# Ledger of designs, part 24: peptides against a protein of PDB entry 6GMG

Target 1, 331 residues: chain A of PDB entry 6GMG
Amino acid sequence: DSDDRVTPPAEPLDRMPDPYRPSYGRAETVVNNYIRKWQQVYSHRDGRKQQMTEEQREWLSYGCVGVTWVNSGQYPTNRLAFASFDEDRFKNELKNGRPRSGETRAEFEGRVAKESFDEEKGFQRAREVASVMNRALENAHDESAYLDNLKKELANGNDALRNEDARSPFYSALRNTPSFKERNGGNHDPSRMKAVIYSKHFWSGQDRSSSADKRKYGDPDAFRPAPGTGLVDMSRDRNIPRSPTSPGEGFVNFDYGWFGAQTEADADKTVWTHGNHYHAPNGSLGAMHVYESKFRNWSEGYSDFDRGAYVITFIPKSWNTAPDKVKQGWP

## One batch from the design tools (peptide; aimed at target 1 G63 N253 L285)

Design b1_p27_2_s2 (made by RFdiffusion4, then SolubleMPNN; from b1_p27_2, 17 letters changed)
Fold by OpenDDE base, seed 2:
Structure b1_p27_2_s2 (fold): chain B 331 residues (1-331), chain A 27 residues (1-27)
Amino acid sequence: as target 1 above (331 residues)
Amino acid sequence: DENAKKAELINNAYKEAEEKARELEEK
């Protein structure tokens, strides 16, 4: 048995997927079958169905990040990230709360911090910002027009993002998107692009110079959103996993979930697409599986992570990787 | 331990993904 990553083989363009199976409130399938679905549903460029390329299949095969990678068209940079943190709840719980039986102070603080993040509000903030961006993009035919529109929209909404520096990821995100500059993508025309959202789960205790407790149980002060904007400084996220708390324990670096540009107003009904691990059909991990989860299932996360960020990037409108409506599973 | 080994394998793959991505950006 080899634990090496394997790139899934090409699937015929017209091959229909096998039915997904329900799994803990989500739809689940093997990666090869997801490729089939992807080709039928998400592969379209300018309305034309496309076979997933070898490069795309390779990206996909790396695991959870692969789903976001294939659908966004680029490896996640995570620069424009949003979250919501209840500072009052955090302070009050630290002051008045009690550690659970057997829970250390550090563990308590880490848990309280984790619980002080509101995933739904974070997601809603990202959606709000994405909507503003999409309005700014709609009739802008150059970056200058886009930026002007964006500033106007922010001013109209009295949004604190209007005070961000011109070099901020918020304003530079579009120009730094490869597909924006591609001839068959945006072709430097903002109106050909749309904002999309994905989510990253990761560990807060990544500072190797900090205490072991923070690395094990989380850093309560790390990766908090800025007040007013909701922006999270992701510069210190270096894909460092949680430190083991017991022998034999190990944690994964991150998890990525793809939302795209769904228009479903009810957050609980939105669908998030994500993978479990890299494709190793002949290895101990087995084949990669892809999940289409409702928000509740996605936002629940794993013990590997104590932070969730909702990230905005851009894709060409000609791509169908971020449709208005995502159907869970197959058929 | 299987858990630790699994995590290691997965994390290594993610590192490779990141490296692959960097290589693509440099082209």
Scores: peptide ipSAE 0.651, ipTM 0.948, DockQ to the pose 0.957
OpenDDE base, seeds 1, 3, 4, 5: peptide ipSAE 0.026, 0.617, 0.649, 0.647; ipTM 0.610, 0.941, 0.947, 0.947; seeds 1, 3 fail the geometry check

Design b1_p27_2_s3 (made by RFdiffusion4, then SolubleMPNN; from b1_p27_2, 12 letters changed)
Fold by OpenDDE base, seed 3:
Structure b1_p27_2_s3 (fold): chain B 331 residues (1-331), chain A 27 residues (1-27)
Amino acid sequence: as target 1 above (331 residues)
Amino acid sequence: DENAKRAALINEANAEAAAKAAAKAAA
């Protein structure tokens, strides 16, 4: 129960982290130790190391979403989301494939749909768009200049995003970012901001008006990216978990992973930071743990989820929560 | 245990609490 959530205590600014523990190809640590790492590596504002504030520690304490929250500076809105879906593969597998032994038709279709998403291509698309946005931000000192630059960049690349409505999440994302408006953040200067990426895993079968089979095994048609743009309509994501397929089975509603703005070209070498659950050191769930996973480990996800989206948001360049290089674990 | 890890992820109630906290912080 959320009532067991505790805000982790403050850590001294100069306290060094304990070594992370390996866990199935990931680096794992308790939340308090992550705070220590965060203060040493990610806390810098204008080059100055900062202690994680009580507010930031409170955000972090919410688990997987808390990691993204503290590093992005805002609760995830998930409006600017990208994915890649192979329609031809999906159609071909549905036509020529067969359910496995004991697999229902609905389960088969849900599985085929899940397998038709390409996590690497989805991530690549988000990185491509983030790069375009960063170029548009670089010399723009007001929002109008940013939008003009963005349109020019998209036109030069013949990108379908150029046809998006001015009110779309794509064009409105910057203005809707609180840190953009903050005096110590962007101060309404786009050139002080940079695009960053996080990922969300969630369940496709969230429509309560749909069949029970879709809720149990996935909705093959839900949360597909738009052709050309790769944009995913996230408006129907209400954090509803997968429905149990057997008595006593339970699924989690979502997972979040923080990537930031790493420049590593090889997707497989990128590091994703995520948490397991809200911090409940005195509760049944126990202390929150933070994981730093390689892309393969992150993108694999869990059976709880059949969708992965890669979301773009913005942070001030003065923040070091999204460095060019992320080192897995400690030291 | 993978199942234990799954059960330990954020539930809907916690997400709502987080959203409320975020709204307060933004006000």
Scores: peptide ipSAE 0.035, ipTM 0.738, DockQ to the pose 0.313
OpenDDE base, seeds 1, 2, 4, 5: peptide ipSAE 0.029, 0.029, 0.039, 0.028; ipTM 0.609, 0.739, 0.750, 0.718; seeds 1, 4 fail the geometry check

Design b1_p27_2_s4 (made by RFdiffusion4, then SolubleMPNN; from b1_p27_2, 16 letters changed)
Fold by OpenDDE base, seed 2:
Order: C-alpha cells, then sequence, then structure tokens
Structure b1_p27_2_s4 (fold): chain B 331 residues (1-331), chain A 27 residues (1-27)
C-alpha cells in the first residue's frame, strides 16, 4: 500500500556512509546510507556540501524514480528520449525467423522487436546529443543564443535533429526546465546549465485498445525511434505495466536509472544509480534500497520491460549531482 | 534467479507510488 511510504529521516551532513554491499553484481545500500553518500559526494552547490532537504528526501522515497528525481531536481517528464532500433534486423528476423517451441506468433514478434533495440547505441545517441547541447550551452547567455548555437552545431554535424520543429521537445527542453529559470539555478543563462542523462525501462504494450497479445507480449511497432534523429515519442507511455500471461503473474510499471554527465567513454564502465521501491520501513515492502549498477547490469533490464529510453534533461552546473566521474559503491 | 533478482531490485510498489509521485510533482 502506497500509504506506507515514509520520508527517510535527515542524516547529519558530516556522517560518512557505511560500505555498500554486492547485490547481483551491483553495489547496494539502504536509502538512508545513500543519503549519506549523496551528501558527501553529490550534494554540492557551488562547491559546498548540502544536507539533503526534507523535500529531496521525500522525492527520493518514491523508489527508482526518486533517485532520478532528487538528482535531476524535477520529476521525470521523459519528453526528450532517445533509442536505437535496427529496422533491417527486425524485418529480417520476422521474415526468416521462426517462433520457438511453444512460442506464439505474438510472443515471437514481441521478442524480435525487443531484441532489435540496441541499448548501447541508444545510450550513445543520447550522449552524442547531450554533447552537442553542452557545446551550444557553453557560450550562450540567453535562450536565443543557445538555440542558434544548437542549430549551428547540428548543421556542422549534418544531424537530422536540425530539421525538428521549434516546438519539439529537443528545442523546448531547456526552457521547460524549472531550474533553468530559478535565480539560484540557471537564472535564464544557458551557460549555467548542462545536459544530463537518465534512462527509463517500460512496457511497449500499453494501448488498451490494442489486442491482448500486444499487452501481454509487447507491441512491436510502439515506441520506436524516429529514423535519423533517434527521438522516441513518449507521449503514449502512461506507466502501464505488462499484462499478466498467467494467473498470479504481475509486472512492474517502470524502472529509472540515473547516469548524469559521466565522461567515461566506455559504456560498460559507466555507473547507473536506481532504487527498488518506495521507502516503507514499517510496511511489508521494507526499507528502500539504492543500487549502483554498471551499464551491463542496468541495460539488461527485466522481463517486465521491452523498451529502454535514454532521456536528456538539464541541471545547473553548480550542482554536483552529475559529476564527470562516478565511483560505484562505498568506499 | 530472475525472479529473485526482480523481487530485490524492483517491486510492484513502483506502480502504486506513481500516482502519488506525479501528484506531488504537480504541486
Amino acid sequence: as target 1 above (331 residues)
Amino acid sequence: DENAKKAELINKANQEAQAEAEKKAAE
């Protein structure tokens, strides 16, 4: 019951975290200990450590989305999302492939579609775009200058994003970021902002008007990236979980992983921070746990999900929630 | 193994908390 959610208590600013423990190849800790780490490593505003506020602790308490929420400073809107889909592979497998023994046609098509997404290429695309955006931000002191710089960068790279409408999430993302407008944030100065990345795992078969098979086994045509840009239309993502295929089976609606702005070139060495469920220390679910996973562990996902999107948003450069280097676990 | 991993790393509670989180974010 969501009513069992509790806001974690405040941690002293100078309290050091306890060591993380391994969990399925990940570094894992209880949420209170993550708050301690966060205060030591990620809390800095203008170079000064900050205690996680009650509001931030409340955001964090919501589970996997809470980790992204507290680090990005806003609830994920998922509007600027990227993925990579191999259309040729998909078509070829549908044409020449065969369902496995006991696999229905719908299961086969859903699986083939899922397997046609490349998480690494999707992540790389988001990183590429974030890099372009960061270059456009660097010397821009108003939104107009940012947009002009962005268009120039895209033109120089012959990027298909240059053809996006001015109202596209791609161009509107900065202006729609609350921290950009805040006096202590960007203060309407793009050069004070940087692009950051998080990832969302979710289910493709969310359309209630579609067949039951699509809801159970995936919608092969849903949430594909646009050719050239890699943009995914996330407007139809309503956080609806996969439908059960057997009695008693249940699936989770989403998972969120925070990457930020790590500069590690090897995707496999990047660290993704995520949570398991909302914090309910006195409830049946128990305390929330936070995981720091390598990309391989993050991108693997779960059977609950057949889509992964990599989303770009912005935070003030004065925040340290997205450092260049992230160390997995503690110490 | 996958079920054990799922139970520990993700929970159905994410679905239940979503509406509350969205409401909170809209405030």
Scores: peptide ipSAE 0.043, ipTM 0.731, DockQ to the pose 0.264
OpenDDE base, seeds 1, 3, 4, 5: peptide ipSAE 0.026, 0.026, 0.026, 0.027; ipTM 0.712, 0.682, 0.690, 0.700; seed 5 fails the geometry check

## One batch from the design tools (peptide; aimed at target 1 G63)

Design b1_p28_1_s1 (made by RFdiffusion4, then SolubleMPNN; its pose is not in this set)
Fold by OpenDDE base, seed 5:
Structure b1_p28_1_s1 (fold): chain B 331 residues (1-331), chain A 28 residues (1-28)
Amino acid sequence: as target 1 above (331 residues)
Amino acid sequence: AEKEEAKKIADKGIEQEKKALALNEAAK
């Protein structure tokens, strides 16, 4: 726990947000103002506005992960993750490409691997799978019915996910969702749940037993999606940041972006909500800010990260934290 | 679920763009 983290104060339920600050295609606001927006737009349970609870405000105060946490209702487990990797591009670039001036071989390989991931295709794969899951959920009143529906949908689409083990994160994700089991949530009824998406940016070179070069420049072989399914094994993600390449350089461990269940077909028009850091209004980092970014701004990421994953989880349909349409900023 | 430390940075992308814009404006 960062010693300087503070839980934002409660905001009156009827308090309207102040206008967001536009910045380079993003909308930005302080966390307190996001709470106001959240209460007006996203707080609804069974159609009724709710004040953000102290617990929810505490979750939110953790920064980027806090935005995903408060909207998903659980700390991200990242078990059901998707990405897209162009193996042919990777192999061809390694064979025919050359390191840039001053670039080491390890740096070159790490960069080529990073560039071989397609964020848009990864996102589209997650959306495709979420859509299949949502169809499987619609009329399923128990987990068995959901799983049967899911298998049928996958078979009809000739999707490689049909070959996944019954214990895989793909099939176990729903039953492992706390809100599915909650009386006021899913109440063990799949038809009360919907699939939602968030994204995580992280570093590939997390293996402490690997070479220093992999920790500094990335591990080209780490966190690749499985062919056909697009599933990423996230078991080795331990939130270890990139190793410094120069004295005094430091990298952060992850970034999280909340998408939810937007229906906008154009990826470039989708809105991603994320935070900069934990809330420390009296500390060196300052107050937490929340950003609403377009996909292009989100998917660009930072040099701190060389992997992006798109993760599926579930929330109750009675929650309004994942509406069909998200408007950037306020009003 | 184990709580992890959040990132300790501002939005680097925005800051970099602001810096680039400021540099471009100063160069005019």
Scores: peptide ipSAE 0.025, ipTM 0.591, DockQ to the pose 0.057
OpenDDE base, seeds 1, 2, 3, 4: peptide ipSAE 0.027, 0.028, 0.023, 0.029; ipTM 0.601, 0.610, 0.647, 0.719; seeds 1, 2, 4 fail the geometry check

Design b1_p28_1_s2 (made by RFdiffusion4, then SolubleMPNN; its pose is not in this set)
Fold by OpenDDE base, seed 1:
Structure b1_p28_1_s2 (fold): chain B 331 residues (1-331), chain A 28 residues (1-28)
Amino acid sequence: as target 1 above (331 residues)
Amino acid sequence: MEKEEAEKIAEEGIAQEREALAANEAAK
């Protein structure tokens, strides 16, 4: 019951974290200990450590989405999402592949579609676009200058995003970011902002008007990236979980992982921060835990999900929630 | 998205411990 959610208590600013627990290539800790780490490493505004506010602790308490929420400064809108889909692999496997023993045709098609997404290429595309955006932001002191720079960068790279409408999530993302407009944030100055990345895992079979098979095994045609741009239309993502395939089976609706703006070129060495569930220390779910996973551990996901999207948003450069280097665990 | 709606969606989001899920997936 969502009614068991509790806001974690404040942690003293100078309190050092306890060691994280290693598990399956990840580092794990309880939410209160993550707050301690966050205050030491990620809390800095204009170079000064900050105590996590009550509002931020409340956001964090919502679980996996809470980690992204606290670090991005807003609830994820997921409008500027990227993925990579291998159409040739998909067509070839459908044509030449066979269902496994006991696998239905719908289950086979759903699995083949899931396997045709390339998480590494999707992540790479988001990083490429974020880099272009960061170059466009660097010396732009108003939105018009940013947009002009962005168009020039895209033209130079012959990027298909240059053909997007001015009202598209791609061009509107900055102006729709609350922290861009804040006096202590961007203050309407693009050069004070930087692009950051998070990821969402979710289920493709969310259309209630579709077949039961698509809801159970995935919709092979849903949430594919547009050719050339890699943009995913997320408008149909309503946080609907996978339908049970057997009695008593239940799936969760989404997972969120925070990457930020790490500069590590090797995707496998990047660190993704995520939570397990909402904080319920006195409830059946227990205390929220925070995980710092390598890309491989993050991108593998769970059977609950058959889609992964890499989303771009913006934060002020004065925030340290998206440092160039993230160290896994503590110390 | 309004804060209240976002909060409701977030609370409904993850009802299972990811460590348990990871262990279950690894055991398959």
Scores: peptide ipSAE 0.025, ipTM 0.695, DockQ to the pose 0.276
OpenDDE base, seeds 2, 3, 4, 5: peptide ipSAE 0.022, 0.022, 0.023, 0.024; ipTM 0.663, 0.668, 0.664, 0.674; seed 4 fails the geometry check

Design b1_p28_1_s3 (made by RFdiffusion4, then SolubleMPNN; its pose is not in this set)
Fold by OpenDDE base, seed 4:
Structure b1_p28_1_s3 (fold): chain B 331 residues (1-331), chain A 28 residues (1-28)
Amino acid sequence: as target 1 above (331 residues)
Amino acid sequence: SELEEAKAIADAGIQQELEAYKANLAAQ
């Protein structure tokens, strides 16, 4: 029950983390120990280590979304999302493939659609766009300059994003970032900001007006990236979980993973930070745990989800929540 | 408020079932 959620207590600023638990390519720890690591590694503002505030601890306590929330400085809006979908693969598999034994047609189509997404290519597209944005930010001291730079960069790269509407999340994302407007953040200076990435896993079959089969097995046509841009229209994502296929079956609404702005070129070596559930140390769920996973472990997802989106947002460069290098676990 | 709604949604997020799934995937 949401009523069991507790805000983790404050940790002393200089308290060092206990060792993380290694687990099959992941490093895992309890939320309070993550707070200790966060204070040592990620808390820095203008080079100064900070204690995680009560507000930040409250945000963190919400689980997987809380990790992204505390590190991005805002609740995820998921507006600027990217994915990669192989249309040819999808069409070919539908045409030439057949349902497995016991698999319904709807289940088959949903599975084929899920398998037609390429998580690595989706992630790479987001990184590419983030790099373009970062170049546009670098010497822009007002939003107009940023937008002009962005358009120039896109034109030079012949990127289809250059054709997006000015009201598109692509162009409006910076101005809609609270930390951009904060005096101690961007202070309306784009050059003080950098693009960062997180990922969301969610269910495609969220349309209540659609067939029950789509809600149970996925909507093959939902949340596909636009050709050329890779943009996913997330407006229909209402955090509705997969519908149960049998009595007693239940699915979770979403998962979030924080990447930030790591410069590691090998996707497989990148580290994704995420939580298991909201912090309920006195409840049935227990204490929240934080995981630092390699991309392969993150991108595998769960049967609860058939979509993975890679989302771009912005944080001040003065924050260290998105360092160039992320070390998995502790020490 | 929008934030309250977001919080309510977040509270309904990942449950213990996912934890069990994570453990199973890790064991494979």
Scores: peptide ipSAE 0.042, ipTM 0.726, DockQ to the pose 0.246
OpenDDE base, seeds 1, 2, 3, 5: peptide ipSAE 0.032, 0.027, 0.036, 0.028; ipTM 0.727, 0.718, 0.731, 0.719; seeds 3, 5 fail the geometry check

Design b1_p28_1_s4 (made by RFdiffusion4, then SolubleMPNN; its pose is not in this set)
Fold by OpenDDE base, seed 4:
Structure b1_p28_1_s4 (fold): chain B 331 residues (1-331), chain A 28 residues (1-28)
Amino acid sequence: as target 1 above (331 residues)
Amino acid sequence: SEKAKAKEIADNGINQEKAALKANEAAK
């Protein structure tokens, strides 16, 4: 019950975190201890360490989405999302493959579709686009200059994103970022902003007007990236979980992982920060825990989800919530 | 709205991360 959610108490600014615990290749800690780490490492504004505010602690308390929320400064809108889908693999497996023993046709098609997504290539595409955007931001002091730079960069790279409509989330993302407009944020100066990345895991079979099989086993045609751009239309993502296939079975609606702006070239060495559930220390769920996972751990996801998207948003360069290097755990 | 966001989050229902992680690791 969401009514059991509690905002974690304030932590003293100079309190050092306790050591994280290993958990299946991840570093794990309770939310209160993550707040301590966050204050020491990620809280800096213009180089000054800050205590996590009550509002930020409240955002964080919402679980996996809370980690992305507090670090990005806004609730995820998921509008600028990227993925990679191997259409040839999908077609070939459908043609030449067969359902496993006991697997229905719908289960087979859903599984093949899921397996046709490449999480690493999706992440790489998002990083590529973020790099292009960062170059466009670098010397732009108004939105017009940013957009002009962006178009030039895309043209130089012969990127299909150059053909996107001006109303596309790709071009409108910056202007729709609250921190861009804030006086202490971007102050309408693109050169004060940088692109950052987070990831969302979710279920494809969300259309209630579709067959029950698609809701149970996935919709093979849903949430595919557009060819050339890699853009995923997220407008139909309504945070609807997978439908149960048996009595008593239940699935989670989504998971979020924060990457930020790490410069580590090896995807496998990048660190993803995420939470398990909303903070309910006095409830059945218990205290919220925060995990710092390597890409392999994050990208594995759960059976609850058959889609992964990598989303670009923006934060002020003065924030340290997306540093070049993220260290897993503590110390 | 904040209420809508809260509802979306409340439906998350992630309660056994450790068990799920164990299962995922075993499947590798």
Scores: peptide ipSAE 0.033, ipTM 0.730, DockQ to the pose 0.115
OpenDDE base, seeds 1, 2, 3, 5: peptide ipSAE 0.030, 0.029, 0.029, 0.028; ipTM 0.733, 0.722, 0.731, 0.721; seeds 1, 3 fail the geometry check

Design b1_p28_2 (made by RFdiffusion4)
Pose (drawn by RFdiffusion4):
Structure b1_p28_2 (pose): chain A 331 residues (1-331), chain P 28 residues (1-28)
Amino acid sequence: as target 1 above (331 residues)
Amino acid sequence: AAAAQSAADAARINAKYAEAEAKATADA
């Protein structure tokens, strides 16, 4: 009867996954089967396949956060985040639009703020920034050389990110990555690391001392990207879900999607990996399923979330959790 | 009944996500 979280059992390294295919842009498989796929195409350490460890299987079993947790080796902090927001569209649609049939002004403002975000440009911004970071760490063998290389390209590119504080989440992103300091990971050598991207969908109205309207319909001023840099301050994100509008209405507090470092230029052809909920086959929600969605399917989101952030972190180059290509389903 | 169940399902998910955050903080 228990809807307790259980850890999926170990899968032998030779066990191949059951086949599955995408339908209308999304593919799904039970977590036990995804572990088999992950071990075949994502588990490589210096080209050697590995079994998903007991610890990794435990992390994965927590739901959507599990895929990102496993692939990055760290529970997601969301410290370095980017998004795109059309300020002009937002200001214009507020002073020119009107609430629709059955909206409070708070609901109208909350929706307009939501629709003013552009998740394609947001992902595109994280893409170009991660590329600058990867070029900066290519031949840099200490952090000082990495930061010098990073600032040099940002200044020459007239990127407002050059003026970020030395201790900001941007410039400290590499040094604050645990695997960067690990001897078996980056070993304080930026050339052994790689920038990767994952996404977080979440709710804007997370201030418990704010009005109920913002908790139910969103805070338009919350989690907006700074101009020029596109950085999103994630420090006030506390994993608080959208408040219900009527009794019985449940909302999920967040969703994580793993992109990695795919080389595909078509943002619409990129694949994003995420789970539906924690693993509980003997319980109410059932077994965890891993979803592999095209970008538009992922960025469609849900009413639970009115905010999207595209996050940059680092993993060692010796890993294979962020390959150049990601294929939906199996084979 | 269906509405209560919907709220119970979301609460279960949210509780487990909180446990994952707590685990990660404890490990650190």
Fold by OpenDDE base, seed 3:
Structure b1_p28_2 (fold): chain B 331 residues (1-331), chain A 28 residues (1-28)
Amino acid sequence: as target 1 above (331 residues)
Amino acid sequence: AAAAQSAADAARINAKYAEAEAKATADA
């Protein structure tokens, strides 16, 4: 019950985290210890370390979405999302593959669709686009200049995104970012902003008008990226969880992982920060834990989800919530 | 091999969207 959610207490600005280290690619710590780390590493505004505010601690307390929320400065809108889907693999497996023992046709099709998404290619596409955006931001002192730069960059790369509508999430993302308009943020200056990435895991079978099988086993046709652009229409993502396939089974509505703006070229070496559940230290769920996972650990996801999207948003360059290098754990 | 998950990770429950969205709107 969300009523058990508690805002973590303030941590002294100079309090060091208790040590924790990665095991099997994932480091784990309690939320209060993550706050300590966050204050030491990610809290900086204009180079000055900050205590995590009550508002930020409250955002963080919401779990996985809270990690992305506190680091991006806004609740995720998920409008500018990318993925990669292998249509040929999907068609081939449907044609030549067979359901496993005990697997229904719908379950087979849902599984094949899930397996036809390439998380690494989806992530790489988002990184490519974020890089283009960052180049467009660098010398732009107003939104018009930014948009002109984007169009030029896309034209030079023959990128299909150049054909997107001016009101598309791709072109409107910056202007729709609250921190871009803030005096202490972007102050309407694109050159003060940078593109950042987070990921969302969610369920494809969210259409209540669809078959029960799609809600249970996935909708093979839902949330596919557009050819050429890699854009995913997220308008139908309403945070509806997978339907139970057996009595007593329950699924989570979503997962969020924060990447930021790491410069590590090897996807497998990138670090994704996420949470397990809302902070309920006095409830049945217990304290929230924060995970710092390698890409393989993050991209593996859970059976709760059959889609992964990589989303671009923006933060002020003055924020240190998206550093070039992220380290797992604390020594 | 799949990475080991904690018991807490296996019991994942994320925030209700409506509550989080309401909070986000109130903070804006």
Scores: peptide ipSAE 0.029, ipTM 0.715, DockQ to the pose 0.290
OpenDDE base, seeds 1, 2, 4, 5: peptide ipSAE 0.023, 0.027, 0.050, 0.026; ipTM 0.640, 0.661, 0.689, 0.633; seeds 1, 2, 4, 5 fail the geometry check

Design b1_p28_2_s1 (made by RFdiffusion4, then SolubleMPNN; from b1_p28_2, 13 letters changed)
Fold by OpenDDE base, seed 5:
Structure b1_p28_2_s1 (fold): chain B 331 residues (1-331), chain A 28 residues (1-28)
Amino acid sequence: as target 1 above (331 residues)
Amino acid sequence: DAAAANAARAERINAANQEAEELAKAKE
């Protein structure tokens, strides 16, 4: 029950944030203070600071998804997702590895599959693709021009994405972005848009027809990236959490982290913004907190999840929710 | 107990996450 969720109140536009609290390499603050920072740093549209709207504050109040929601301008669709999976490592470990003491075969296989994903390579692939897309966007004034540019870029790089169907999320993502069609957004002009990245952590064992073991310990075959492209079919992700392995155990169904369009080449120095839970200042969960984490802290994830996907979407260039540089914390 | 608290916490968060999705759909 989310009956105790509260939308944070409006913050004055000129109110400066309080200092963030350092925590395990992260910068942490309460949601109200993040709103203050957001208004000072990320709220700019066409160079002008904006107060976070009631709608945006409502989105934000839902927790981790809310951070990505506010900054991307839309609820995550997760259609254009990338990951990296080491098939050779997986096969080798299954063949030559052994379950840990007390670990079942299903637990072992699930763990090995999880460990066979490379978060850094997955992130790098998404950044690579986003860069290609941004080049394709830069001088394209209609969707046709964008698609033509994109195909040319992919051909030049001999990228397997060039073989994707025209109806693939890869090619349809821009046209399916609401802000692209908005007058104050892209206004159907690709050159007014830029590619941005967020990440989703989720559980692989979501198939109700699968074994209980897969639901408890992971489905080793689920949500693997396609070879060559790195695309993950997210169609089967229905936000189903991991099944309990012991009585009383429960897992969260997803976590989202916002990266945007940072230009920092070192993945380890990139900043990921995410929330802990919905805002319940008078409830048992308490106030929502927002974290600005380094990549290592974000990519580590939680035991709730065995998959990480890096998703590309688009925002208007006039928005400052995805700046080239993100400073961790405040001041 | 701690286990029960964990499950309850997860359930509440998941419920809110579902509500978020529903809200988003309603705005489309």
Scores: peptide ipSAE 0.679, ipTM 0.945, DockQ to the pose 0.906
OpenDDE base, seeds 1, 2, 3, 4: peptide ipSAE 0.674, 0.673, 0.653, 0.671; ipTM 0.945, 0.945, 0.948, 0.944

